Peptides against a protein of PDB entry 6JX3. Designs and how they scored, part 48

Target 1, 85 residues: chain A of PDB entry 6JX3
Amino acid sequence: AEFRLRPEISVAQTDYGMVLLDGRSGEYWQLNDTAALIVQRLLDGHSPADVAQFLTSEYEVERTDAERDIAALVTSLKENGMALP

## One batch from the design tools (peptide; made by RFdiffusion4, then SolubleMPNN)

Design b2_p20_7_s2 (from b2_p20_7 with A8P D12E T15R T19R)
Fold by OpenDDE base, seed 1:
Structure b2_p20_7_s2 (fold): chain B 85 residues (1-85), chain A 20 residues (1-20)
Amino acid sequence: as target 1 above (85 residues)
Amino acid sequence: SKKPYVPPSGPEGLRLLGRL
């Protein structure tokens, strides 16, 4: 399924990294570099499997760990009201 | 030549900074 942010979420690039702002609640979340990379690629239409392959190619991480971490991030983004279910 | 991996989830990966 397509990964999408909720309509009220804005993406900002700051000196501290990628930030997601909820325009309704005012809550803002900072993503580390790995999380930002995953979100950017998912929003670009890459599948979680594509992203996992990319991570294992670029970073010192095993495929199974990358897949788990991507799933955990997506779950967090949905539970925190940033991504659509 | 691969980069060090920092996990994308948990407190450091996704951090609530505050509310405007």
Scores: peptide ipSAE 0.716, ipTM 0.940, DockQ to the pose 0.951
Fold by OpenDDE base, seed 2:
Structure b2_p20_7_s2 (fold): chain B 85 residues (1-85), chain A 20 residues (1-20)
Amino acid sequence: as target 1 above (85 residues)
Amino acid sequence: SKKPYVPPSGPEGLRLLGRL
């Protein structure tokens, strides 16, 4: 399924890194470098499996852990109202 | 060589900075 941000969410690149701003609630969230990388690739149309493969090639992480962490991030983004269900 | 891995979720991965 396609990963998409909710329409009210804006993406900003700041000195902190990637920040997601909810234009309705006013909440803004900072993503660390790994989270930002995952979000960018998902928004570009890569599947979670694609992203996991990328992470295991670039970082000291096992495939199963990468997939779990990607799923956890996606769940958090949906539950926090940043990504569409 | 592969880079050190920092998890993308939890408080380190997603931090609420504030509310405008």
Scores: peptide ipSAE 0.717, ipTM 0.940, DockQ to the pose 0.948
Fold by OpenDDE base, seed 5:
Structure b2_p20_7_s2 (fold): chain B 85 residues (1-85), chain A 20 residues (1-20)
Amino acid sequence: as target 1 above (85 residues)
Amino acid sequence: SKKPYVPPSGPEGLRLLGRL
């Protein structure tokens, strides 16, 4: 299934990186550069497999680690109410 | 050459900054 943010979530770019704001609760979360890159590519329609391939081609990371990290981030975003299940 | 990798997971990757 496609990755989507919940409708109440807004994306902001700050001096400190990407921030996701929940317009209902008011909670806001900062993403580091790698997390922001993953979210951006998923929102652009790339699959987790596409993102893993991209990470291993651009960064010093093994495929298995990239896949695990993408899955962990997606899980966290869903659990924290940022992404749709 | 490939760039250094910083994991996206954990408190560093996804940090609750506060509530407005």
Scores: peptide ipSAE 0.717, ipTM 0.940, DockQ to the pose 0.947
Fold by OpenDDE base, seed 4:
Structure b2_p20_7_s2 (fold): chain B 85 residues (1-85), chain A 20 residues (1-20)
Amino acid sequence: as target 1 above (85 residues)
Amino acid sequence: SKKPYVPPSGPEGLRLLGRL
């Protein structure tokens, strides 16, 4: 299914990196560079498999680890109310 | 050459900074 942020979530680019702001709770979360890259590509319409391929091409990571890490991030974003189920 | 990999999850990957 398509990866989407919840409508109350805004994306900001800051000197600290990518930040997700929850307009209802006021909470804001910082993403590290890898997380930001994953979110950006998913929002652009790439599948998790596409993102895993990209990560293994650009970074010192194995495919299985990349896939697991992407899944873990997506789960966290959903559980923290940032991404739609 | 490939870049060093930093995991995207956990407290380093996704950090609550605060509340406005």
Scores: peptide ipSAE 0.715, ipTM 0.939, DockQ to the pose 0.952

Design b2_p20_7_s3 (from b2_p20_7 with S1P A8G D12E T15R T19R)
Fold by OpenDDE base, seed 3:
Structure b2_p20_7_s3 (fold): chain B 85 residues (1-85), chain A 20 residues (1-20)
Amino acid sequence: as target 1 above (85 residues)
Amino acid sequence: PKKPYVPGSGPEGLRLLGRL
């Protein structure tokens, strides 16, 4: 399924990294560089498998660990009301 | 060489900064 942000979520690039703002609640969340990279690639239409392959090619991380990290981030984004289920 | 990996999940990956 396609990864999408909820319509009330805005993306901002700041000097401190990517920020997601909930226009309804006013809550804003900062993503570290890895999280931002994952979100950007997913929004660009890459699958989680594509992202895992990218991470293992560029970083010192094993495939299984990359897959778990991506899945955990996506779950958190959904649970925090930022991504559509 | 491959770069060090910092997780994108958990409290370091996704941090609530506040509310406007």
Scores: peptide ipSAE 0.759, ipTM 0.950, DockQ to the pose 0.967
Fold by OpenDDE base, seed 1:
Structure b2_p20_7_s3 (fold): chain B 85 residues (1-85), chain A 20 residues (1-20)
Amino acid sequence: as target 1 above (85 residues)
Amino acid sequence: PKKPYVPGSGPEGLRLLGRL
């Protein structure tokens, strides 16, 4: 249940926000502020439920919408080869 | 006051910029 990036993924902070670079394929992905926040908190060891609670406390978003957003992002990160399954 | 929410998923949240 631990969220982890694949070992070939590097994290960079840029003027355009957080970027994830795949050192093998060379693909690089930009994360918006929300995605970066979610990823950072998950990497810090917070559960998706923790992150959802945080989002609803700070942003105008309903709990179910926050949960769906987190799940969709995590799925995409795994499918795009950035996060471990 | 709570901040406006922009999704972190989908094309807004995650965008392929290119390949080095």
Scores: peptide ipSAE 0.757, ipTM 0.950, DockQ to the pose 0.969
Fold by OpenDDE base, seed 2:
Structure b2_p20_7_s3 (fold): chain B 85 residues (1-85), chain A 20 residues (1-20)
Amino acid sequence: as target 1 above (85 residues)
Amino acid sequence: PKKPYVPGSGPEGLRLLGRL
């Protein structure tokens, strides 16, 4: 399934990293560099498997750990109303 | 050399800053 942000979510790039703003609730969330990288690649159409492969090639992380991190982030983004189910 | 990994999930990766 395609990863997409909800239409009310705005993305801002700040000196502190990516920020996601919910235009309806007003909540805004800071993403660290890893989270931002994951989100950007998913939005570009890469699968979680693609992202995991990228992470393991660039960072000191095992495949299973990368996959769990991606899944946990995606779950949080959906549960917090930032990403479409 | 591969870079140190910092998780993108949890409070480290996703932090609520506030509400406008």
Scores: peptide ipSAE 0.762, ipTM 0.950, DockQ to the pose 0.968
Fold by OpenDDE base, seed 5:
Structure b2_p20_7_s3 (fold): chain B 85 residues (1-85), chain A 20 residues (1-20)
Amino acid sequence: as target 1 above (85 residues)
Amino acid sequence: PKKPYVPGSGPEGLRLLGRL
């Protein structure tokens, strides 16, 4: 339900986009604009369905493709230790 | 008009830059 980053993750804004830093492992990951947009909206309390609706309203993407993209990103964030399961 | 879409998943959306 609720999307949250792990406590050890810090968010930074750079000239090249959003970066997530793991304060324990030291790994840092760069998000492109779409990934950052998805993460920001999820952190603001929007559901994946809300995000998909937003994406299809603003971008040339079909609903099913937006849903798949969101799900894949969330899965990666969890698998890479950035988001809570 | 709607803007071109670039995926947020996959290697283009999420990239490991390094380790401090």
Scores: peptide ipSAE 0.761, ipTM 0.950, DockQ to the pose 0.964

Design b2_p20_7_s4 (from b2_p20_7 with S1A D12E T15R L16R)
Fold by OpenDDE base, seed 1:
Structure b2_p20_7_s4 (fold): chain B 85 residues (1-85), chain A 20 residues (1-20)
Amino acid sequence: as target 1 above (85 residues)
Amino acid sequence: AKKPYVPASGPEGLRRLGTL
């Protein structure tokens, strides 16, 4: 399934990292560099499998760990009202 | 050389900053 942000979510780039802002509630969240990288690639249309392959090629992480980290991030983004189901 | 991996999930990757 396609990864998408909810329509009320805006993306801002700051000196301290990517920030997601809910334009209705005003809540905002900061993503670290890894999370921002994953979100950007998913929004660009890459699959979680594509992203996991990318991470293992450039970072000291095992494939299974990368897959679990991606899945956990996506779950959190959905649960926190930032990403669509 | 591959870079150190910092987790994207959990408190390191996603931090609620507040409400505007």
Scores: peptide ipSAE 0.754, ipTM 0.944, DockQ to the pose 0.965
Fold by OpenDDE base, seed 4:
Formats: structure tokens, sequence, C-alpha cells
Structure b2_p20_7_s4 (fold): chain B 85 residues (1-85), chain A 20 residues (1-20)
């Protein structure tokens, strides 16, 4: 399934990193560089498997660990009301 | 050379900053 942010969520690039803002509640969250990279690639249409392959090619991380990290991030984004289920 | 990996999940990767 396609990864999508909820329509009320806006993305901002700041000097402190990528920020997600809920336009209805006003809540906002900061993503670290890895999380931002993952979200950006998922939004561009890459699958979690694609993103994991990218991460293992650029970073010192094993494939299984990358896949679990991506899955955990996606789960958190959904649970926190930022991404669509 | 591959770069160090900083996890994306957990409080390090996604941190609630507050409410505007």
Amino acid sequence: as target 1 above (85 residues)
Amino acid sequence: AKKPYVPASGPEGLRRLGTL
C-alpha cells in the first residue's frame, strides 16, 4: 500500500531538520535525518524494501535492521496520527 | 565508505516538539 501523510499534516524544512505539523491540532514533531530521509523516499513512491536497500548501500546498517527501523517509524507515524493507515 | 547509521524510530527519530 502507498505511504501517505494525513491531509492535515504539513512538511516543513527547518534549520533544525524536517518537521511535521498537524494543521488542525497544532502539534508538531521533528524528524532526525534518517527518519526524514525514509519519509521523503516513501512519499516519493519507494517501497520500504527499496528504502532499506538504499539505506544499506549508504549507511553502516544491516538489511534486517533497516527494514525493522523503517517499519517501526511507519507504525509510529500512523499511531501518532501523521500517516494514513 | 558507508556512514554511521542513526536510527529513525523511537524518540530519537521522531520527537514531539509541542503545540503551536
Scores: peptide ipSAE 0.753, ipTM 0.944, DockQ to the pose 0.959
Fold by OpenDDE base, seed 2:
Structure b2_p20_7_s4 (fold): chain B 85 residues (1-85), chain A 20 residues (1-20)
Amino acid sequence: as target 1 above (85 residues)
Amino acid sequence: AKKPYVPASGPEGLRRLGTL
């Protein structure tokens, strides 16, 4: 399934990382480098499995742990109203 | 060499900054 941000969400790139802003509520969140990387790849059309493979190739993380981390991030983004269900 | 992995989920990866 395609990962997409809600239309009211703006993405800002700062010197300190990616920020997601809800233009309606005003809520904004900072993503660390790993979260930003995952979001960027998902928005580019890569599947969570693709992203997990990428992470294990560049970082000291096991496949299962990467998959769980991606899933947890996606869940949080949906629950916080940043990503579409 | 592979890089240390910093989690993307939880408060480390996703931090609420506030409301504008």
Scores: peptide ipSAE 0.752, ipTM 0.943, DockQ to the pose 0.969
Fold by OpenDDE base, seed 3:
Structure b2_p20_7_s4 (fold): chain B 85 residues (1-85), chain A 20 residues (1-20)
Amino acid sequence: as target 1 above (85 residues)
Amino acid sequence: AKKPYVPASGPEGLRRLGTL
């Protein structure tokens, strides 16, 4: 399934990085550069496999580690109510 | 030349800032 944010979530670009805001609860989170990069590519329609390939080509990370990091981030975004299941 | 990798998951990648 495609990666999508929940409708109540807004994305803001700040001087400190990407921020996600829940318009209902008021809670907000900051993503580091790697997390922001992954989220942006997923929202653009790239698959997790596409993103893992991109990460291994640009960064000192092994494929398996990249895949696990992406999966863990996506899981957290869903569990924290930011992404749709 | 590949860049150092900083993890995206966990408290390092996703930090709760608070509530507005």
Scores: peptide ipSAE 0.754, ipTM 0.944, DockQ to the pose 0.961

Design b2_p20_8_s1
Fold by OpenDDE base, seed 2:
Structure b2_p20_8_s1 (fold): chain B 85 residues (1-85), chain A 20 residues (1-20)
Amino acid sequence: as target 1 above (85 residues)
Amino acid sequence: ADAFAAAMGRIEARELRRRP
């Protein structure tokens, strides 16, 4: 159950951060720094649990909050057609 | 003038502060 982007989604790095581009619809979305960090680690093969551990180690966030934030982001990306279910 | 400045939307997670 690895996190993957849909094949029509491309990643672009900009001065404003990560952007996800839908090559079919033409829509594109900016990610803030935290979202980009989470997505990058998930795409690198880290589990949500791995990412939560990373966040709590590097940032002032509690484990439960990190887990909730990651889950919410993943859900949004799937529901918005950016990530595979 | 970055071409992506006018994104259709924005995906955000909580802004975090680094631990000292």
Scores: peptide ipSAE 0.616, ipTM 0.863, DockQ to the pose 0.804
Fold by OpenDDE base, seed 1:
Structure b2_p20_8_s1 (fold): chain B 85 residues (1-85), chain A 20 residues (1-20)
Amino acid sequence: as target 1 above (85 residues)
Amino acid sequence: ADAFAAAMGRIEARELRRRP
C-alpha cells in the first residue's frame, strides 16, 4: 500500500510552506511544516515506519506518537481527497 | 499566513521540536 496523491493533485512549494492543489476543483490545502515533512518523505517512497523512525531520531517525539501522527495525517489526506485510498 | 487565508483548509501534524 504505497502512499500516492491523486493524479489531479499538485504539490506547490510556497514561501509559507507546502500546498496541495486540486487542478480540477481548484481546492487547495496548506500543510504545516510537520505535515509537509511527512508527506514529502512518504512521496519519496519511505514507509510510515521509516518516517516514524526519522521523526523520532530528529525530533523530540515518541515512536508511538509519531506513528499515530503519521496515520492520522494519511487519513486526513485521503478523506480530503488528496491521497489515493 | 495571510496569503493562504483562501485555502480550502489546513492540514496539520504536531509541531515538533528538533533534538539538540
Scores: peptide ipSAE 0.614, ipTM 0.863, DockQ to the pose 0.746
Fold by OpenDDE base, seed 5:
Structure b2_p20_8_s1 (fold): chain B 85 residues (1-85), chain A 20 residues (1-20)
Amino acid sequence: as target 1 above (85 residues)
Amino acid sequence: ADAFAAAMGRIEARELRRRP
């Protein structure tokens, strides 16, 4: 399924990285560089498989690690109420 | 430790090094 943020989530691009803000709860989360990169590519319409291929081609990371890290990040974003299930 | 250290939380994935 397509990765999507919940409607109440806004994205702020700051000088210090990506921030996700929940306009209803007031919670906001800063993403580190890798998390932001993954989220940006997913929001651009790339599949997790696309992102894994991108990461392994551009960075010193193994495919299995990239896949696991992407899956874990997506799960975290869903569980923290930022991404739609 | 950047300007957003006071955020409610931080979502992190593995820090990666670019291939040369």
Scores: peptide ipSAE 0.614, ipTM 0.863, DockQ to the pose 0.681
Fold by OpenDDE base, seed 4:
Structure b2_p20_8_s1 (fold): chain B 85 residues (1-85), chain A 20 residues (1-20)
Amino acid sequence: as target 1 above (85 residues)
Amino acid sequence: ADAFAAAMGRIEARELRRRP
């Protein structure tokens, strides 16, 4: 299944990085650089495996760590009501 | 100051260093 944001969630780029806005509640969440990078690639249609390969190629991270970090982030985004199940 | 400076929450993944 593809990664998708909930319809009420919008993305904003700020001086401090990516922010996800909930148009219903008014809540918003700031993403750090790594989280933003992962989310952007997932939204562009890359698979978690694609993203893991990207991270290990560009950054000093092991494949297993990248895969776990991506999975944890996706789970967090779903649990916090930003991404669709 | 950016309007989003006072974010309600923060979503983070591991900080990464670029390979040289």
Scores: peptide ipSAE 0.608, ipTM 0.858, DockQ to the pose 0.802

Design b2_p20_8_s3
Fold by OpenDDE base, seed 3:
Parts: C-alpha cells; structure tokens; sequence
Structure b2_p20_8_s3 (fold): chain B 85 residues (1-85), chain A 20 residues (1-20)
C-alpha cells in the first residue's frame, strides 16, 4: 500500500527542518534529518524497499537496519496520527 | 521562535553517517 499522510496533515519546510502540522489538533511535529529524508522519499512515491536501498547506498547502514528504521518510523507516523494506515 | 520549535513534539529516526 502507498504511504500517505492523513488529510489533516500538512508539511512545512522550516529553518529547523521538516515539520508536520496537524490542522485538527494544532500539534506540530519536528522531524530529524533521517526521518525527514525517509518521509520525503516515501511521499515522492518511493517504496520502503526503494528507500532502504537508497539509505544503504548513501549511508553507513546495513540493509536490515535500514528496513527496521523505516518500518519503525512509518509505524510511529501512523500511531501518532500523521499517516494513514 | 526558538522556544516554539523547542516545544514541538519530535519524530526521529536513527541518525546516519554518510559513506565517504
């Protein structure tokens, strides 16, 4: 299934990096560099497998660790109401 | 401004080091 943000969530690029805005709760979520990179690629239409391949190519990370990091981030985004299930 | 950003909730993934 395609990674997708909930309709009430918008993305802003700030001096402090990527921020997700919840238009209903008024909450703002700041992403660190790695999280922002993953989210940006997912939103651009890359699959988690694509992102894992990208991470292992560009960064000092093993494939299994990259896959786990992506899965954990996606889970967090879903559980915190930012991404659709 | 800085206080506003500092108060934001955080979503983080492990920091990665670029390959040389």
Amino acid sequence: as target 1 above (85 residues)
Amino acid sequence: MDAFYAAMKKIEAPELKRRP
Scores: peptide ipSAE 0.629, ipTM 0.884, DockQ to the pose 0.882
Fold by OpenDDE base, seed 1:
Structure b2_p20_8_s3 (fold): chain B 85 residues (1-85), chain A 20 residues (1-20)
Amino acid sequence: as target 1 above (85 residues)
Amino acid sequence: MDAFYAAMKKIEAPELKRRP
């Protein structure tokens, strides 16, 4: 399944980092740098596996840890109403 | 504005250190 944001979610790049806005509730969510990086790559069409490979190549993280980080983030985004299930 | 951002809900993943 392809990662997608819910239609009511807008993405903004700010000086404080990536922000997601829920246009219905008015809630704002700020992503830290790692989360933003993952989300951006997923939105660009990279698979979680692609992202994991990218993370391990650019950062001091093991593949399994990268995979868990990605999975946990995606779960969080879905549970908090930002990403489609 | 700073206060607004500080009060935002946050979605975070573990911070990573760049490889040299």
Scores: peptide ipSAE 0.635, ipTM 0.885, DockQ to the pose 0.885
Fold by OpenDDE base, seed 2:
Structure b2_p20_8_s3 (fold): chain B 85 residues (1-85), chain A 20 residues (1-20)
Amino acid sequence: as target 1 above (85 residues)
Amino acid sequence: MDAFYAAMKKIEAPELKRRP
């Protein structure tokens, strides 16, 4: 399934990193660099597997760890109402 | 503004070191 943000979520690039705004609740969420990188690639249409390959190529991380981190992040984004199920 | 950002909720993934 394609990773998508919920319609009410806006993305802002700031000097402090990527920020997501929930237009309904007014909540702001700041992403750290790793989370922002993953989200950006997913939004660009890369699969979690693609992102994992990218991470292992560019960073000192094992494939299994990359996959786990991506999955955990996606789950968090869905559970916190930022990404569509 | 720093206080505003500090008060935001955080979504984080483990920080990674770039390969040399």
Scores: peptide ipSAE 0.632, ipTM 0.886, DockQ to the pose 0.891
Fold by OpenDDE base, seed 4:
Structure b2_p20_8_s3 (fold): chain B 85 residues (1-85), chain A 20 residues (1-20)
Amino acid sequence: as target 1 above (85 residues)
Amino acid sequence: MDAFYAAMKKIEAPELKRRP
């Protein structure tokens, strides 16, 4: 399953970090640095497994924790209407 | 702008420390 944003969602890179805008509701969501990094790599076509490997290589995190964090983030993005199921 | 960003919803993943 490929990660993809809903068509009404716009991405903005700001001085405060990555922001997602829902063009229908007008709501904004700010991503923290870790979330933004994960989303950027997923949007670039990397698999969750690729992202987990990247995180464990660059950061002090265990593989299992990285995988859980990615899965939780993706679930949140889908449940909050930002990513397609 | 600070007030706007403080008020918006947040999507977060656990903050990570870079390896040396």
Scores: peptide ipSAE 0.630, ipTM 0.886, DockQ to the pose 0.880

Design b2_p20_8_s4
Fold by OpenDDE base, seed 1:
Structure b2_p20_8_s4 (fold): chain B 85 residues (1-85), chain A 20 residues (1-20)
Amino acid sequence: as target 1 above (85 residues)
Amino acid sequence: MDAFAARMGRIEAPKLRPRP
């Protein structure tokens, strides 16, 4: 399925980087640079495979590691109630 | 860690080194 944030989640750009805000609970999560980069690309409609290709082209990371990092991040976002299952 | 970061959760992916 396509990656999507839950409807109550909004994105804010701050001096501390990307933040995901839950408008209902008031809970919010700061993303580090790598996480923010992945999330932005996924939200722009790139597939995990597209993002993995991007990461391997721009950064010193192997394809399998990029794929694992993306999958782990998506899982974390779902488990923390930010992304739709 | 500042007070702002302390009040919020954090989601991290491994830091990546840019290719030259």
Scores: peptide ipSAE 0.582, ipTM 0.848, DockQ to the pose 0.721
Fold by OpenDDE base, seed 2:
Structure b2_p20_8_s4 (fold): chain B 85 residues (1-85), chain A 20 residues (1-20)
Amino acid sequence: as target 1 above (85 residues)
Amino acid sequence: MDAFAARMGRIEAPKLRPRP
């Protein structure tokens, strides 16, 4: 299944990184650099496996850790109502 | 407290170090 944001969520790029805006609640969610990088690649259509490969290639992280970080972030975004299940 | 700050949350993934 493709990673997608909920329709009420919009993305803003700021000098401090990616921000997700919930148009219904009015809440903003600032992403740190790692989270923004993962979300951007997922939204571009890369699979979690693709993103893990990217992270291990560009950063000092092991494959298993990258996979865990991605999975945890995706789960958080879904459970917090930012991403579609 | 700033109203904007009151509406701001934060989503974080572990910070990564770029490979040299």
Scores: peptide ipSAE 0.584, ipTM 0.848, DockQ to the pose 0.621
Fold by OpenDDE base, seed 3:
Structure b2_p20_8_s4 (fold): chain B 85 residues (1-85), chain A 20 residues (1-20)
Amino acid sequence: as target 1 above (85 residues)
Amino acid sequence: MDAFAARMGRIEAPKLRPRP
């Protein structure tokens, strides 16, 4: 399934980097650089496999580690109510 | 750190080093 944010979640760019805003709870979630990069590509319509290929090409990371990092991040975003299941 | 940042949660993935 396509990666999608929940409808109450908005994206903002701030002095602290990418932030996800929950319009219902008022919670703000700052992403570090790696998380922001992954989320941006997913939101642009790239699959997790596409993102893994991108990461291994541009950064010193093994494919297996990139795949695990992406999966863990997506899981975290879903569990914290930011992404749709 | 300001008051706004102090109230924010954090989601992170492992830091990556660009290939040379």
Scores: peptide ipSAE 0.586, ipTM 0.849, DockQ to the pose 0.799
Fold by OpenDDE base, seed 4:
Structure b2_p20_8_s4 (fold): chain B 85 residues (1-85), chain A 20 residues (1-20)
Amino acid sequence: as target 1 above (85 residues)
Amino acid sequence: MDAFAARMGRIEAPKLRPRP
């Protein structure tokens, strides 16, 4: 399954990081640096496995932890109505 | 149609440190 944002969600880059805005509800979500990095790579078409490899190569994180972090983030984005199921 | 009312949340993943 490809990671995709819901059509009502827009992306903004701010001095404080990435923000996702729901144009219908007015709710918006600030992402921390790690979350923004993962979302950017997923939106660019990288698989979760690609992102995990990237994280373990560039940062002090184990592969299994990176995989779990990515899965948890994707779940959060779906549950909060930002990403399509 | 509901008026726009901005409410901010936060989505976080664990902070990572760059490898040297």
Scores: peptide ipSAE 0.581, ipTM 0.845, DockQ to the pose 0.423

## One batch from the design tools (peptide; made by RFdiffusion4, then SolubleMPNN)

Design b2_p21_1_s3
Fold by OpenDDE base, seed 2:
Structure b2_p21_1_s3 (fold): chain B 85 residues (1-85), chain A 21 residues (1-21)
Amino acid sequence: as target 1 above (85 residues)
Amino acid sequence: KKPYVRPSITRITDPAVLAAF
């Protein structure tokens, strides 16, 4: 399944980092650099497995931890209304 | 390899961030 943001979500690259705004509710969330990187790659069409491989190649993280962190982030983005189910 | 920081999202309350949209 393709990772997609909800239509009402806007993305801004700010001095605070990557921010997602829900244009309907007015809620907005800041992503740290790792979360932003993951989201950007997912939006580009990479699978969670692709992203995990990327993270383990570039960063001091084990595959299992990367997979868990990606899954948790995706779940949070969906549950907080930023990503489509 | 670079140091790894776990991904996080934080609900923002600073209205200055909204001005960027």
Scores: peptide ipSAE 0.651, ipTM 0.893, DockQ to the pose 0.948
Fold by OpenDDE base, seed 4:
Structure b2_p21_1_s3 (fold): chain B 85 residues (1-85), chain A 21 residues (1-21)
Amino acid sequence: as target 1 above (85 residues)
Amino acid sequence: KKPYVRPSITRITDPAVLAAF
């Protein structure tokens, strides 16, 4: 399924990195560089498998670890109300 | 290949960040 942010979520690039703001609650979160990269690629339509391949090609990470980290991030974004289920 | 850092999200309370929106 397509990864999408909830409609109330805004994205900004700041000196603190990529930030997601919930316009309703006022909650906002900073993503580190890896998380931002993953989110950006998912929003561009890449699958988690695509992102895992990208990570393993560019970074010193094993495929299994990349897949686990992507899944965990997506889960966190959904559970924290930033991404659609 | 570059060193890998696990993805993380952190809740921010700094108004300077909020001002970006």
Scores: peptide ipSAE 0.651, ipTM 0.893, DockQ to the pose 0.955
Fold by OpenDDE base, seed 3:
Structure b2_p21_1_s3 (fold): chain B 85 residues (1-85), chain A 21 residues (1-21)
Amino acid sequence: as target 1 above (85 residues)
Amino acid sequence: KKPYVRPSITRITDPAVLAAF
């Protein structure tokens, strides 16, 4: 399944990092560097498995932890109305 | 390898911060 943002969500790069903007509610969500990296790669068409492989190759993280963290982030983005289910 | 920080998202609700975007 393709990872996609909801149509009302816009992405902005700010001095505080990546921010997701909800055009209907007016809510703003700030992503830390890791979350921004994951979201960018998912939006580029990489699978969660691809992203996990990337994280383990570049960062001090185990595969299982990377997979769990990616899944948790995706769930949060969906539950908070930023990503399509 | 680089130090790893878990991904996080934070809802921005401070009006002063919101004005910066």
Scores: peptide ipSAE 0.652, ipTM 0.895, DockQ to the pose 0.745
Fold by OpenDDE base, seed 5:
Parts: C-alpha cells; sequence; structure tokens
Structure b2_p21_1_s3 (fold): chain B 85 residues (1-85), chain A 21 residues (1-21)
C-alpha cells in the first residue's frame, strides 16, 4: 500500500534535519539524513523495494540490511503516529 | 558508494525546532 503521513502531521526542514510534528498532540520527531531520504522517496511514490534498490546503489549497505532498516523505520513511523497504517 | 548510516528518529523537546513550523 501507499506510504502516507497522517493528516495531522506537518513536515519541516530545519537546521536539525527533517522534523515531523503532530499538530494535535504536539509531539515531534527529528529524522536523520537516511530516515529523511527514505521518507521523501516513499512520499514521492517509490516502494520500499525501490528505496532498498536506491540505497544499495548509492550507499555502502547490503540489500538485506537496507530492507530491514526501511521496514523498521516504517514501523516506527506508524507506531509513533506519524504514518498511516 | 557513500558511507551508510542507519535511519533514526528522535523525539525533540527544543522549542526552536517547534518554531520552524
Amino acid sequence: as target 1 above (85 residues)
Amino acid sequence: KKPYVRPSITRITDPAVLAAF
């Protein structure tokens, strides 16, 4: 399914990197560069498989590790109320 | 290829970051 942020989530680029804010709860999180890259590509319509391929092409990471890291990030974003299930 | 850093998310408490929205 399509990766989407929850409607109450706002995105900002800051000196600390990409930040996601829940406008209802007031909770917000900073994403490191890799997490931001993954989220940006998912929001652009790339699949997790597409993102894994991109990571292995551009970075010193194996496919299995990239897939695991993407899945873990997506799970965290859903569990922390930033992404839709 | 570039060095790989695993993705991470961190809860923020800095009001200066909040002000960016």
Scores: peptide ipSAE 0.652, ipTM 0.894, DockQ to the pose 0.953

